# Designs tried in a protein design run: peptides against a protein of PDB entry 3OAK. Part 116

Target 1, 145 residues: chain A of PDB entry 3OAK
Amino acid sequence: DDLEQYLDEKILRLKDEMNIAAQLDIDTLNKRIETGDTSLIAMQKVKLLPKVVSVLSKANLADTILDNNLLQSVRIWLEPLPDGSLPSFEIQKSLFAALNDLPVKTEHLKESGLGRVVIFYTKSKRVEAQLARLAEKLIAEWTRP

## One batch from the design tools (peptide; made by RFdiffusion4, then SolubleMPNN)

Design b1_p28_5_s2 (from b1_p28_5, 17 letters changed)
Fold by OpenDDE base, seed 1:
Structure b1_p28_5_s2 (fold): chain B 145 residues (1-145), chain A 28 residues (1-28)
Amino acid sequence: as target 1 above (145 residues)
Amino acid sequence: SMAEKLKEQEKRLEELQKESEELLEKLR
């Protein structure tokens, strides 16, 4: 119906915005590496984060989020950056918290690649202990009988 | 170098693919 179509379009637009933000941050850091200009800071994902969290927290959008593979963009936001760094503490914390409330299924993990990335966060020595624990909780919930 | 750090992180993600896939199989 009209509402379903509206919600699909809303999520797909956000998905595009997230992908653009990720690419802009990658471009910024690549330029920083190339030029040595340490004043270049990747901030596009951080600027968009409140909107992402707001959408992910809405129960009425859960099916739309999962059906349109928004989790692929979430996975992209969690990947390492060109300088080898991880996304900000705030991004990690906010996304892990939001993921905890979504009814994520195996098919969503596979089509988004999110499962592999979250496992990475449970094993990486560069991840803060608090966030590693959140990642572990997600894995435990997804493998719950 | 920064590039080497990124490459190492990407390699780690690839190494975890098999483990992740095994985990996902258990979810079916």
Scores: peptide ipSAE 0.026, ipTM 0.604, DockQ to the pose 0.124
Fold by OpenDDE base, seed 2:
Structure b1_p28_5_s2 (fold): chain B 145 residues (1-145), chain A 28 residues (1-28)
Amino acid sequence: as target 1 above (145 residues)
Amino acid sequence: SMAEKLKEQEKRLEELQKESEELLEKLR
């Protein structure tokens, strides 16, 4: 119906925005590596983060979020950056918190690749202990019988 | 070099994924 279509379009637009933000940050960091210009700072994801968190926190959008595979964009935001670094502490923290409130199923994890990435965060020695614990909590919930 | 660092990071990531194979299997 009209409402469903509206919500789908809303989520798909955000998905595109997230993907663009990620790519712009990647481009920035690649250029930083290539040129040595340390003034180049990747900030697009950080700028968009409040909007992402706001959408992920809305209960009425849960089905739309999951059905449109917004979690794929969440996964992209959690992937290591071109310089080998991880996304900012704030991005990790905010996304892990938001994910905890979503009724994520195995099928969504498979479609998005999110499960594999979060597992990485449970094992990486470069991840802050606090965030590793949040990742572990997610994995525990997602793998619950 | 940065290229070497990236390669090292990729290797570490791959190793971590292998170590998580049992968990990953549930998501395949």
Scores: peptide ipSAE 0.025, ipTM 0.588, DockQ to the pose 0.104
Fold by OpenDDE base, seed 4:
Structure b1_p28_5_s2 (fold): chain B 145 residues (1-145), chain A 28 residues (1-28)
Amino acid sequence: as target 1 above (145 residues)
Amino acid sequence: SMAEKLKEQEKRLEELQKESEELLEKLR
């Protein structure tokens, strides 16, 4: 199916872009730490975030998103940064909001590792209360029998 | 130092795993 192939390729490209953005931000932050150059700002994920949210929010892409394990890249975006900090408030909020509307199943959580990360956000004292609540809502939905 | 910051990241990742243990069983 041509449409299916097109959608798969689209999601896989985004997945790659997300992974690259994450790595570039990591590299930037590591370099910032190493050199002390405070002009170095990790912005790649932030720049790509609108596109990610747009894709995640499209109902017609849900199956393609889940089948191609885009959630793995979402998980990567939610992991701690080199300086030990968490991704920006906006990234967390946007991703949690987008995830809320996806028909995520246990198999997708296991395949992507996203379940573990979101659980972390429900438990961590470093997470804003508002975002912790969003994470809790996700976990409640995903663990519902 | 850079090394310390990287170690901090590693520590946070370890904590992520540890803090997830309690509820992970619900996702198994």
Scores: peptide ipSAE 0.027, ipTM 0.603, DockQ to the pose 0.201
Fold by OpenDDE base, seed 5:
Parts: structure tokens; C-alpha cells; sequence
Structure b1_p28_5_s2 (fold): chain B 145 residues (1-145), chain A 28 residues (1-28)
């Protein structure tokens, strides 16, 4: 199916872009740690965030998103950074919001590792209360009988 | 040092896994 192939390629391309953005930010922060240069700012994920949110919000892409394990890249974006910090407030908020509209199943959580990460956000004392509540809402939805 | 920070990152990831164990069972 031509449309299916097109959509797969689109999502896989975004997945690659997300992974590259994450790695570039990691490299920036590692260099910051190494050199002590506080002028080094990790901005690649934030720059790409609008595109990520746009894709995640499209209902017609849901199956493609889940089938191609884009949630793995979402998980990567939510992981702690080399300096021990968490991703920006905006990244957390936007991703948690977008995840609410996806028909995520247990199998997707397992293959992406997203389940563990979101649970972390429900328990971490470093997370803003507002975002912890969003994470809790996701967990409640995913664990409902 | 960078090495120390990387170790700290690793510890945080380990904590992420441990802290999620109980609730993760609810997803299975």
C-alpha cells in the first residue's frame, strides 16, 4: 500500500530526527560538563518539539506511530540528561498531553519502555506537581481494567 | 567531573527502573 509506505517513511524519518536531536543535546551537555562552559545550551529537542507534537496529534497517524515504535523516541526524550536534569517543562507537558490522545496499548509501552519512564514521573520529587498529575493520569488510563 | 556526572545519570536511570517496578506490574 502506497499510503502506508509513505506514512511509515514519514514516521521513521521523524523518529530518526528525534534521536539525533536527543543525541545532540546530550553531546552539548556532556561538553558543558567537561569544559565548564555554561554558555552551552541544549536546544535541539525544543526546536523539534512543535513538529513532534504536530505528528503525535494526528489521528490518522496513530497506527503508524505505534507500529513503528515512535514511542521509543518519546521515551528517549523523557529520560534524564547527563547533568542529571530532566527535559524541559515544555517538553514534558507537550508530550504528556499528546500521549493522552493516542490509543496506547500495553505492548507499545513494553516495546518502547515508555511505561517505566512515565511511572518515574509519577514518583519523582524533581517533577513539577502539574506534570506529575499528567503522568498519573496516563498511568491510570493505561492500567484501567 | 564528567565521569562522575555520567555515573550519576546511570544511577538515576537505575532509580527510574526500580521505582517503577511495583506500578509496572499493573501494566502486565
Amino acid sequence: as target 1 above (145 residues)
Amino acid sequence: SMAEKLKEQEKRLEELQKESEELLEKLR
Scores: peptide ipSAE 0.025, ipTM 0.595, DockQ to the pose 0.190

Design b1_p28_5_s4 (from b1_p28_5, 17 letters changed)
Fold by OpenDDE base, seed 2:
Structure b1_p28_5_s4 (fold): chain B 145 residues (1-145), chain A 28 residues (1-28)
Amino acid sequence: as target 1 above (145 residues)
Amino acid sequence: DEKKRKEEEEKRLKELQKESEKLLEELT
């Protein structure tokens, strides 16, 4: 199926882009720590966020997203940064919102590690209450009988 | 001390990540 293959390739490319963006931000922050140069700002994920949200919001891409483990990259984007800080509020909010509409199953949580990270957001004292509630909503949905 | 700061931040990151890793087993 040419269409399916095309979609797979597109999602995999986005996955790579997301991973690279995350790594670049990590590199930036590590360099900031090492050099003390406070002018260094990690912005790669933020720049790519609109594209990520757009893709995640497409119902017709749900299977492709899940089958190619794009959620692993979502997990990576939600992980704490080298300085121990969390991703920007906008990243958290946007991703939690987008995840709410995906038919995520247990197998997807396992292969992506997303469950671990989202649960973290429900328990962390560093997370804004509003976002913690969104995380809790996701957990409730994923653990629904 | 930059070295100390880096070490502390890495430790903090590790702790945060550990919190998330322990919990998926309860979910899945």
Scores: peptide ipSAE 0.035, ipTM 0.540, DockQ to the pose 0.159
Fold by OpenDDE base, seed 4:
Structure b1_p28_5_s4 (fold): chain B 145 residues (1-145), chain A 28 residues (1-28)
Amino acid sequence: as target 1 above (145 residues)
Amino acid sequence: DEKKRKEEEEKRLKELQKESEKLLEELT
């Protein structure tokens, strides 16, 4: 199917964009740590976030998103940063909200590693209570019989 | 070389951003 192939390609490109954005932010923060230059600010994920949220919110893209393991890039975006901090509150909130609307299955969690990361958010002392509750809701939904 | 790698990533990111913008335009 031509449309399916087209959508696959587009989602995969976005996936690459997300991964590169994450790496650039990591590089920026590593350099900030190494040099002490506090003017270095990681902004690539934040800049791309509206695009990611837009895609994740489209019901007609759910299958494409899940089949192409875009959740792996979502997991990458949720991982702790080099300085030990977590992604911005906005990134966490937006991603958790978007994930609630996706028909995520066990196989998707395994291949993306997203399950482990979200569990981390339910346990971490550094996570805001509001976001921890959202993470808990996701885990409950994904593990329900 | 870390600097070179970063420059390549930035270039790649810019290209991908253009593609993703087209995706958003088509979906919205």
Scores: peptide ipSAE 0.045, ipTM 0.610, DockQ to the pose 0.033
Fold by OpenDDE base, seed 3:
Structure b1_p28_5_s4 (fold): chain B 145 residues (1-145), chain A 28 residues (1-28)
Amino acid sequence: as target 1 above (145 residues)
Amino acid sequence: DEKKRKEEEEKRLKELQKESEKLLEELT
C-alpha cells in the first residue's frame, strides 16, 4: 500500500545515506594515511548517527528496517576502519542499544552479515569491556531457542 | 536513472565490503 511504499523509500534512502557516510569516512582515513594529514577526521557516520538511532528505535519501522536489510548498513558501520581502529564508542554503544530492541531473526543476520561482526566484538581485545558485554547479550538473544 | 543509481550503489557497496572484510579478517 501507499504507506508501505513510503516507508520503504524512507528506509532505502537512509540505507543509502549510511553507506555513503561509511565510504566517505573510509576515504577520509585512507587519505589521512596516504598524506599524513592528521587534520583529516572521519565524521560522516557520527553526524548521521542521531538519525540512524531515531529510525532504529521506532517500533512501527521494524518490519521495514528488517525487510530492506538496513542491518547490512549497520554491519558496515561496525566494521574496522583502514587505520585498524573501530567505530567510535558512541557509535558502538548506540547501535548495540538500538539492535537490542529489534526483533532480529537468523535470516536477517545471514543476509546482513551482522552476526559475524557482533561476534567479533565479543572476542576482540580492542573493544571496551562494557561494549563487549552488550555484544554478548545480543548474541545470546539471537541464538536463543 | 534509478537503475543506474542502484548499480553504482551496489558497486560501491561491494568495494566497501571487500575492503572492510579484509580488515576484519586481519584484525581477528
Scores: peptide ipSAE 0.022, ipTM 0.485, DockQ to the pose 0.107
Fold by OpenDDE base, seed 1:
Parts: C-alpha cells; structure tokens; sequence
Structure b1_p28_5_s4 (fold): chain B 145 residues (1-145), chain A 28 residues (1-28)
C-alpha cells in the first residue's frame, strides 16, 4: 500500500532525526564536560520537540508510530545526559503527555525499552514531582490487567 | 562533580530498569 509506505517513511525519517538530535546533544555535553566550556548548550532535541509532539499527537499515525518502534527514540530522548542531567522539563512533560494518548501495549514497551525508563522517572530524585506523577500514571495504565 | 552525579544516576537507572524488566515480563 502506497499510503502505508508513505507513512512508514515519514515515521522512520523522524526516528532518524530524533536519534541524530540525541547524539548531537550527547556530543555537545561530552565536549562541555571535557573542555569546561559552559557556553556549550545542547539544544537539538528541544529544537525538534515541536515536530515530535505534532507527530505523536496524530491518531492516524499511531499504528505507524508503534509498528516502526518510534518509542525507542522516545526512550533515548528520556535517558540521562552525559552531564548527569535529565532532558528538559518541557521535553519530559511533552513526551509523557503524548504517550498517554497512544495505545501502547506491552510488546511496544519491551521492543523500545520505554517501560524501564519510565519506571526510572517514577523514582528518581532528580525528576520533578509533577513529572513523576505523570510517569506513574503511564505505568498504572500499562500495567492494567 | 557532574561526572560523579551522572554515574550515580546511571546506576540507579540500571537498577530500576532491571526491576521494570521483570514487570514487563510478567505483563507479557
């Protein structure tokens, strides 16, 4: 199906962009640590976030998102950064909100590793209380019988 | 320092990931 292929390509491109953005931010922060240059700021994920949120919010893309394991890239974006920090508050909030509306199943959680990371957000002392609660809500939904 | 902080956070993440992995297996 041409439409299915088109949607797959769109999601796979976004997945690639997300992975690149994450790596660029990692590189920036590694360099910041190495050189001590505090002017180095990781901004690639933040710049791409609106596009990511837009795609994740589209109901007609849900199956394509899940089938192409875009959640793996979401997981990558949520992982701790080289400087020990977490992704920005806005990234966390936006992604948790988007995840709440997706029909995520256990198989998707395992395939992406997202479940493990979200559990981290429920317990980490570096996570804002508001975001920890959002993470808890996701876990509760995913663990329902 | 920042390096130490990151290492500690990553250790915690790994521990929690192990726990969550078991949970995910139960859901399967």
Amino acid sequence: as target 1 above (145 residues)
Amino acid sequence: DEKKRKEEEEKRLKELQKESEKLLEELT
Scores: peptide ipSAE 0.026, ipTM 0.560, DockQ to the pose 0.137

Design b1_p28_6_s1 (from b1_p28_6, 13 letters changed)
Fold by OpenDDE base, seed 1:
Structure b1_p28_6_s1 (fold): chain B 145 residues (1-145), chain A 28 residues (1-28)
Amino acid sequence: as target 1 above (145 residues)
Amino acid sequence: MEKLKEIQEKLKKEKEEAEEEWEELVSK
């Protein structure tokens, strides 16, 4: 109906914005590597993070979020960057917290690629201990029979 | 650049391990 369509469009717009932000940060860091210009700072995801968190925290949007594969964009945001660094601590923390409250199913993990990325965070030596533990909790919840 | 390559190699290894573990989990 009209409401469903409105919500779908809202989520799809955010999905697009997230993907653009991720790509812009990638481009910035690639340019930094290429030129050595250390003044180039990737800030697009951080700037958009409050909006992302706001949407992900809305219980009434959960179905729309999952049905439109917004988790694919979450996965993209969690991917390592060209310089080998990880997204900021705040991005990791906020996204993991948001994921903890979503009714994520295996199907959503497969279609988004989020599962393998979160497992990465359980194993990486560069991830803060508290976030690694949170990632472990998510994996445990998602893989329960 | 050398250090960057090392970081990228380590990252690649970690990602491969994670992928393998994920495949095992979803196969069950």
Scores: peptide ipSAE 0.512, ipTM 0.896, DockQ to the pose 0.594
Fold by OpenDDE base, seed 3:
Structure b1_p28_6_s1 (fold): chain B 145 residues (1-145), chain A 28 residues (1-28)
Amino acid sequence: as target 1 above (145 residues)
Amino acid sequence: MEKLKEIQEKLKKEKEEAEEEWEELVSK
C-alpha cells in the first residue's frame, strides 16, 4: 500500500525530527550549566511544536502514529531537562490536549514509556494545576476497564 | 552548584515515585 508506506515515512520523519529537537535542547541546557552562559536558550522543541500538534491532531494518522511509536518521542519531549526544569507550559498543554484525542492503549504506553512520565506530571509540585489535572484525566482514561 | 544538585535529587525522588506508581498500575 503506497499510501500506508507514505504515512509511515511521514511519521518516522517527524519522530526523528522530534528526537533531534529534544537532544539539541538538552545539549543547550547542559552547556548552559557547564559554562554559566545564561544567554543559551533551548528553543528547538518550541519551534517544532506547531508541526507536531498538526500531525497529532489528524484523525487519519492515529493508527500510523501509534503503530510507529511516535508516543516515545512525545514522552521524550515531556521528560524533565538537565537543569531540573520542565518543558514549556505550551508544550505540556499542547501535547496533553493532543493525547486526549488519540486512542491510546496500554500497550502503547508500555512501549513508549509515556505512562510513567504522565504520572510524574500528576505528582510534581512544579506543574501548573490545570496541567496536572489534564495529566490526571489522561491517566484515568488510560486505566479504565 | 549545590542548588542544582538539590533540584536534581528532588527530581530523582519524584521520578522514582512516579515509576513505582506506574508499575503498580500496570501490574494489576
Scores: peptide ipSAE 0.508, ipTM 0.895, DockQ to the pose 0.614
Fold by OpenDDE base, seed 5:
Structure b1_p28_6_s1 (fold): chain B 145 residues (1-145), chain A 28 residues (1-28)
Amino acid sequence: as target 1 above (145 residues)
Amino acid sequence: MEKLKEIQEKLKKEKEEAEEEWEELVSK
């Protein structure tokens, strides 16, 4: 199936790009911590965010997204940063919104590690209240009978 | 630097608690 293969490759490329962006931001922040150079700004995820949101919002890509464990990269993007900070408000908001429309199943949450990360957002005192509520909504929906 | 370590320790604790809660949730 040419279309299936094409879609798989598309998602896998994005997955790779997301992982690279996350790592670059981590590297930037680690260097900032090490050197004290406050001019070092992590912006790779922010730059890629529109593309990520666009893909996650495509209904025809849902199966491909889930089958290729793109949610693992989403999880990575939501992970706390080396300095203990969280990803930007916009990243959190955009990803939670996108996740809300995906037919995520428990197995996807397990294989990606996304479940434990989203629960973290329901509990962390540093998360904005509105985003904590979104995280709670997701968890409730994913685990409802 | 000391402040950073403190933040990191708190974060570690929060992550561990979240992990435990997740495991409990999916085990039911």
Scores: peptide ipSAE 0.512, ipTM 0.896, DockQ to the pose 0.625
Fold by OpenDDE base, seed 2:
Formats: structure tokens, C-alpha cells, sequence
Structure b1_p28_6_s1 (fold): chain B 145 residues (1-145), chain A 28 residues (1-28)
């Protein structure tokens, strides 16, 4: 219906914005690596983060979020960067918190690739302990019988 | 550049391990 269509379009627009932000940050860091210009800072995801968190936190959007595979963009945002660094602490913390409140099912994890990425955060030596614990909690919840 | 390559290689290994664990979990 009209409302469902509106919500779908809203989520799909955000998904596109997230993907663009991620790619712009990747491009920035690749250029930084290539040129050695340390003044190049990747900030697009950080700038968009409040909007992402706002959307992910709304219960009435949960079905729309999952049905439109917004988690694929969340996965992309959590991916390691070209220089081997991880997304900012704030991005990790905010996204893990938001994911904890979503009714994520195994099918969503498979279609988004999010599961494998979150497991990475449980293993990486570069992840802060508190965030690794959050990642572990998510994995435990998602794999509960 | 060499340091970057090392970091990327370590990252690759970590990602591969994570992928293997994920596959094991979803196969059950």
C-alpha cells in the first residue's frame, strides 16, 4: 500500500546513501595511500551515522529494514578499510547497539553477509574488548536454537 | 608499502577464519 511503498523508498534511499558514503571513504583512503597525503580524512560514514542510527532504532521500520536488506549496507559499513583499519569506534558501537534491537534472522545474515563480518569482530586483535563482547553477544543471539 | 601489505595479509587471514567459522555455524 501507500505507506509500505513510502517506507520502502525511505529505506532504499538510505541504503543508497550508506553505500555512497562507504565508497567515498574508500576512495579517500585509497587516494591517501597512493599520494601519501595525510590530510585526506574519510568522514562520510561518520557524517551519515546519526541518520543511520535514527532509522535503525525505529521499531516500526524493522520489517522494512530487513525486507530491503539494509543490513547489507550495515555490513559494508563494518568492513575493514583499504589501509587495513577498522571503522571508527563510534560506528562500531552504534551499529552493534542498533543490531541488538532488531529481530535479525539467519536468512537476513546470509543475504547481507553480516554474519561473517560480525564474527570477524569477535576475532580481530584490533577490536576493543567491549566491542568484541558485543559482537559475541550478537552471534550468540543469532545462532540460538 | 610493505607494512601496508603485511596489515592487509593479516586482515585477509582474519577474514578467512571468520568466514570459515560462519560457514560452520550456518551449516548446522
Amino acid sequence: as target 1 above (145 residues)
Amino acid sequence: MEKLKEIQEKLKKEKEEAEEEWEELVSK
Scores: peptide ipSAE 0.509, ipTM 0.895, DockQ to the pose 0.624

Design b1_p28_6_s2 (from b1_p28_6, 11 letters changed)
Fold by OpenDDE base, seed 2:
Structure b1_p28_6_s2 (fold): chain B 145 residues (1-145), chain A 28 residues (1-28)
Amino acid sequence: as target 1 above (145 residues)
Amino acid sequence: MEEQEEIKKKLEEEEEEAEKEWEELFSK
């Protein structure tokens, strides 16, 4: 199927872009730590966020997203940063909102590692209360009998 | 440096708790 192949390639490209953005931000922050240059700011994920949200919000892409394990890249974007800080409020909020509309199953959570990370957001004392509640809502939905 | 170490320590603890809960909820 030509369309399916096209969609797969599209999602895989985005997955790669997300991974690169995450690594670039990590590199920036590591350099900031090593050099003490506080002018270094990690912005790659934030810049790509609108595209990520746009893709995640398309119902017709849900199967492609899940089948290609794009959630692994979502998980990577949610992981703590080298300095121990968390991704921006906007990234957290946008991703949690997008995840709420995806038909995520346990198998997707396992293969992506997303389950563990979202649970982390229910535990961390550094997470904004409203975002912790969103994380809790996701966990509740994913553990629904 | 001490502050960063404390942050990392707390982070590790929170991640361990999350891992434990993940295993309890989804390990079937």
Scores: peptide ipSAE 0.520, ipTM 0.883, DockQ to the pose 0.582
Fold by OpenDDE base, seed 1:
Formats: sequence, C-alpha cells, structure tokens
Structure b1_p28_6_s2 (fold): chain B 145 residues (1-145), chain A 28 residues (1-28)
Amino acid sequence: as target 1 above (145 residues)
Amino acid sequence: MEEQEEIKKKLEEEEEEAEKEWEELFSK
C-alpha cells in the first residue's frame, strides 16, 4: 500500500546515503594515505549518523529496515577503514545501541554480513572495552535459543 | 610502514577468527 511504499522508499534512500557516506570516507582516507595530507578528514558518516540513529530508533520502521536489508549498510559502516582504523567511537556506540532494540534474526545477520562484523568487535584488541561488551551482548541475544 | 603492516595483519587475523566463530554460532 501507499504507506509501505513510502517506508520502503525512505529506507532505501537512507541505505543509499549510508553507502555513499561510507565510500566517501573510504576515498578520503585512501587519498590521505596516498598523499600524506593530514588535513583530509573522513566525516561523512559522522555527519549522517544522527539521521541513521533517528531512523533505526523508530519502531514503526523495524520491519522495513530489516526487509530492505538496511543492516547491510550498518555492517558497511562498522567495517575497518583503509588505514586499518575502526569507525569512530560514536558510530560504534550508536549503532550497537540501535541494534539492541531491533528484532534482528539470524536471516538478517546472514544477508547483511552484520553477524560476522559484530563478532569481530568482540575479538578486536583495538575496540574499547565497553563497546566490546555491547557487541558481546548483541551476539548473546542473537544466539539465544 | 611496519606498524601499519602489523595492524593490518592483526586485523586480518581477528577477522578470520570472527569468521570461524560466526560459522560455529550461526551454522543453523
């Protein structure tokens, strides 16, 4: 119906915006590595983060989020950057918090690749302890019988 | 850079471990 179509379009637009933001940040950091220009700062994801959090926090969008595999873009945002660094603390914290409130199922984890990435955050020695614990909490919930 | 190479090497190892655990936890 009209509402379903509207919601799908909204999520798909955000998905596209998230993917673009991620790529722009990757491009920025790649250029930074290549040129040594330390004035190049990757900020596209951070700029878009409030909008992402706003959407992920809306209960009425949960089904649309999951059905349209927005979690794939969430996964992309959580992936390590070209210089080997991890996304900002704020991004990690906000996304883990948002994921905690979504009715994520195994099928969503598989189709998005998010499961493997979140497990990574439980293993990485560079992840802040508090965020590693949040990741562990998610894994525990997702593996719950 | 040596440090950068080590970071990426460790990252690769951590990602591999994550993949293995993913297979174990979500094989169903």
Scores: peptide ipSAE 0.510, ipTM 0.881, DockQ to the pose 0.578
Fold by OpenDDE base, seed 4:
Structure b1_p28_6_s2 (fold): chain B 145 residues (1-145), chain A 28 residues (1-28)
Amino acid sequence: as target 1 above (145 residues)
Amino acid sequence: MEEQEEIKKKLEEEEEEAEKEWEELFSK
């Protein structure tokens, strides 16, 4: 199906873009650590965030998102950074909000690793309270009988 | 440096806790 193929390609392209953005930010922060150059700021994910949120918010893309394991890239974006810091508040908030509207199933959580990462956000003392609550809400929904 | 080590240590502990809970919730 032409539409199906188009949607798959769309999501896969975004997935690649997200992965690249994540890696670039990692590289930036690693370089910052190595050089001590505090002018180096990782913001590739932030730049791409609006596009990510836009896609994740499309109900008609839900199946495509899940089938192509875009959640793996979401997980990557949520992982701690080389300096031990967490992704920006805006990234966390936006992604948690978007995830709340997706029909995420256990299989998706397993294949993406997202489940464990979101649980982490419920445990971390460095996560802002409101975001921890969002993470908790997600876990509650995903574990709902 | 000491601060970073502490952060990473705590991070690892939190990740381990998360993993444990993940297994508990979804390994059944």
Scores: peptide ipSAE 0.520, ipTM 0.883, DockQ to the pose 0.540
Fold by OpenDDE base, seed 3:
Structure b1_p28_6_s2 (fold): chain B 145 residues (1-145), chain A 28 residues (1-28)
Amino acid sequence: as target 1 above (145 residues)
Amino acid sequence: MEEQEEIKKKLEEEEEEAEKEWEELFSK
């Protein structure tokens, strides 16, 4: 129907915006590594984060989010960067909090690759302790019978 | 460069461990 189509288009546009933001940040950091220009700062994901969090927090969008595999873009945003660094503390915290309120199923974890990435955050020694605990909580909930 | 290489090496190890854990928990 009209509402379903509207919501699908909204989520798919956001998905595209997220993917573009991630790639632009990767390009910026690759150029920084190549040229040594430390003035190059990756800011595209941070700028888009409020919009992402707003969408992920809306209950009426949950089905559309999961059906359109927006979690794949969430996974991409959580991936390590070319210089080996992790996404900002704020990105990690905001996304983990938003994920906690979504009715995520095993099928969504598999089709997005998000499951493996969140497990990584439970094991990495470079992740802040409080964020590792949030990741552990998610894994516990997703593996609960 | 040496420091960066070491960071990337450790990162790869952590990613491999995460992949193994994922396979163990969700392969079925």
Scores: peptide ipSAE 0.518, ipTM 0.882, DockQ to the pose 0.568

Design b1_p28_6_s3 (from b1_p28_6, 12 letters changed)
Fold by OpenDDE base, seed 1:
Structure b1_p28_6_s3 (fold): chain B 145 residues (1-145), chain A 28 residues (1-28)
Amino acid sequence: as target 1 above (145 residues)
Amino acid sequence: MEEMKKIKEELEKEREEAEKELEELLSK
């Protein structure tokens, strides 16, 4: 129906925006590495984060989010950056919190690659302890009998 | 540059281990 179509389009547009934001931040950091210009700061994901969290937190969008593989873009946002650093603490915390309320299934983890990324966060020495615990909670929920 | 390369290699190894762990968890 009209609402379903509208919601699908909304999520697909957000996916595009998220992917663009991620790429712009990558480009910024690559340029920073190349030029040594420390004034270059990657802020595109952070700027878009409130919108992402808002969408992920809406119960009426859960099916649309999962069906359109928005989790792939979430995974992309969690990927390490060109300089080896991880996304900001705020991005990690906000995304992990939002993911807790989604009925994520095995198929969603596979098609998005989110599963292996979140497990990475449970094991990496670069991740803050409190965020590692949030990641562990997600893995436990997704792999429960 | 060498340090960055080392970090990237470590990250790749960690990702590989994470993928194996996920496979093990989901296969049960």
Scores: peptide ipSAE 0.166, ipTM 0.750, DockQ to the pose 0.689
Fold by OpenDDE base, seed 4:
Structure b1_p28_6_s3 (fold): chain B 145 residues (1-145), chain A 28 residues (1-28)
Amino acid sequence: as target 1 above (145 residues)
Amino acid sequence: MEEMKKIKEELEKEREEAEKELEELLSK
């Protein structure tokens, strides 16, 4: 219906925005590495984060989020950056927190690749303990028989 | 650059291990 279509479009737009933000940050960091220009700072994801968190936190959007594979963009945001670093602590924390309240199923994990990335966060030595624990909680929930 | 290379290699290794672990968990 009209509402469903509206919500789908809203989520898909956000998905695009997230993907663009991620790519812009990647481009910025790549250029920073190549040129040594330390004034180049990747901030696109950070700027968009409040909107992402707001959407992910709305219970009435859960089905739309999952059906449109917004989790793929969440996964993209969690990917390591060109300089080998991980997304900011705030991005990780906010996303993990938001994911905790979503009724994520195995099919969604497969479609998005989110499972692979989150399990990485449980194991990586570059992840802060607090965030690793959040990742562990998610994996435990998602892999529950 | 060498340090960055090492980091990337380590990350890749960790990702591979994570993938295997996830597969095991999801297969249960």
Scores: peptide ipSAE 0.163, ipTM 0.752, DockQ to the pose 0.647
Fold by OpenDDE base, seed 3:
Structure b1_p28_6_s3 (fold): chain B 145 residues (1-145), chain A 28 residues (1-28)
Amino acid sequence: as target 1 above (145 residues)
Amino acid sequence: MEEMKKIKEELEKEREEAEKELEELLSK
């Protein structure tokens, strides 16, 4: 119906925006590495983060989020960066918090690749302890028998 | 660049291990 179509378009647009933001940050960091220009700062994801969190936190969008595989873009945002660093603490914290309230199923984990990334956060020594605990909580919830 | 290269290699190893672990969990 009209509402479903509107919501689908909304989520798909956000998905595109997230993917573009991620790629722009990657490009910025690659250029920084190649040129040594330390004035180049990757800020696109951070700028878009409030909008992402707002959408992920709306209960009425949960089905649309999952059906359109927005979690794939969430996964992309959690991927390590070209310089080997991880996304900002704020991005990690905000996304993990938002994911905690979504009815994520095994099928969503597989089609998005989110499970692989989140379990990485539970194991990596590069991750802050408090964020590793949040990741562990998610994995525990998603793998419940 | 050498330091970053080393970090990236270690990170890739960790990612591979994490992927294997998840696969094991989901296969049970």
Scores: peptide ipSAE 0.182, ipTM 0.763, DockQ to the pose 0.607
Fold by OpenDDE base, seed 2:
Structure b1_p28_6_s3 (fold): chain B 145 residues (1-145), chain A 28 residues (1-28)
Amino acid sequence: as target 1 above (145 residues)
Amino acid sequence: MEEMKKIKEELEKEREEAEKELEELLSK
């Protein structure tokens, strides 16, 4: 199926872009820690965020997103940074909002590790209350019988 | 540096708790 292949390639490209963005930000922050150069700012994920949100919000891409484990890249974006800090408030909020509309199943949570990280957001005292509530909502929906 | 180590230690603990909770939820 030509359309299916096209959509798969689209999602896989985004997945790769997301992973690269995450790694570049990690590299930037590691260098910042090593050198003390406070001018080094991690911006790659933030720059790509609008595209990520756009894709995650498209209903016609839901199956492709889940089948290609794009949620793994979402999980990576939610991981704590080298300095122990969390990704920006905007990244958290946008991703949690987008995830709320996806028909995520247990198998997807296991494949991506997303379940573990989102539960972390419900428990960590470093997470803003508003975002913790969003994380709780996701967990409730994903574990619903 | 010590503060950073403390943060990472706390983070690891929170991750472990989260993993345990997820396992419990998915096992039911």
Scores: peptide ipSAE 0.183, ipTM 0.764, DockQ to the pose 0.659

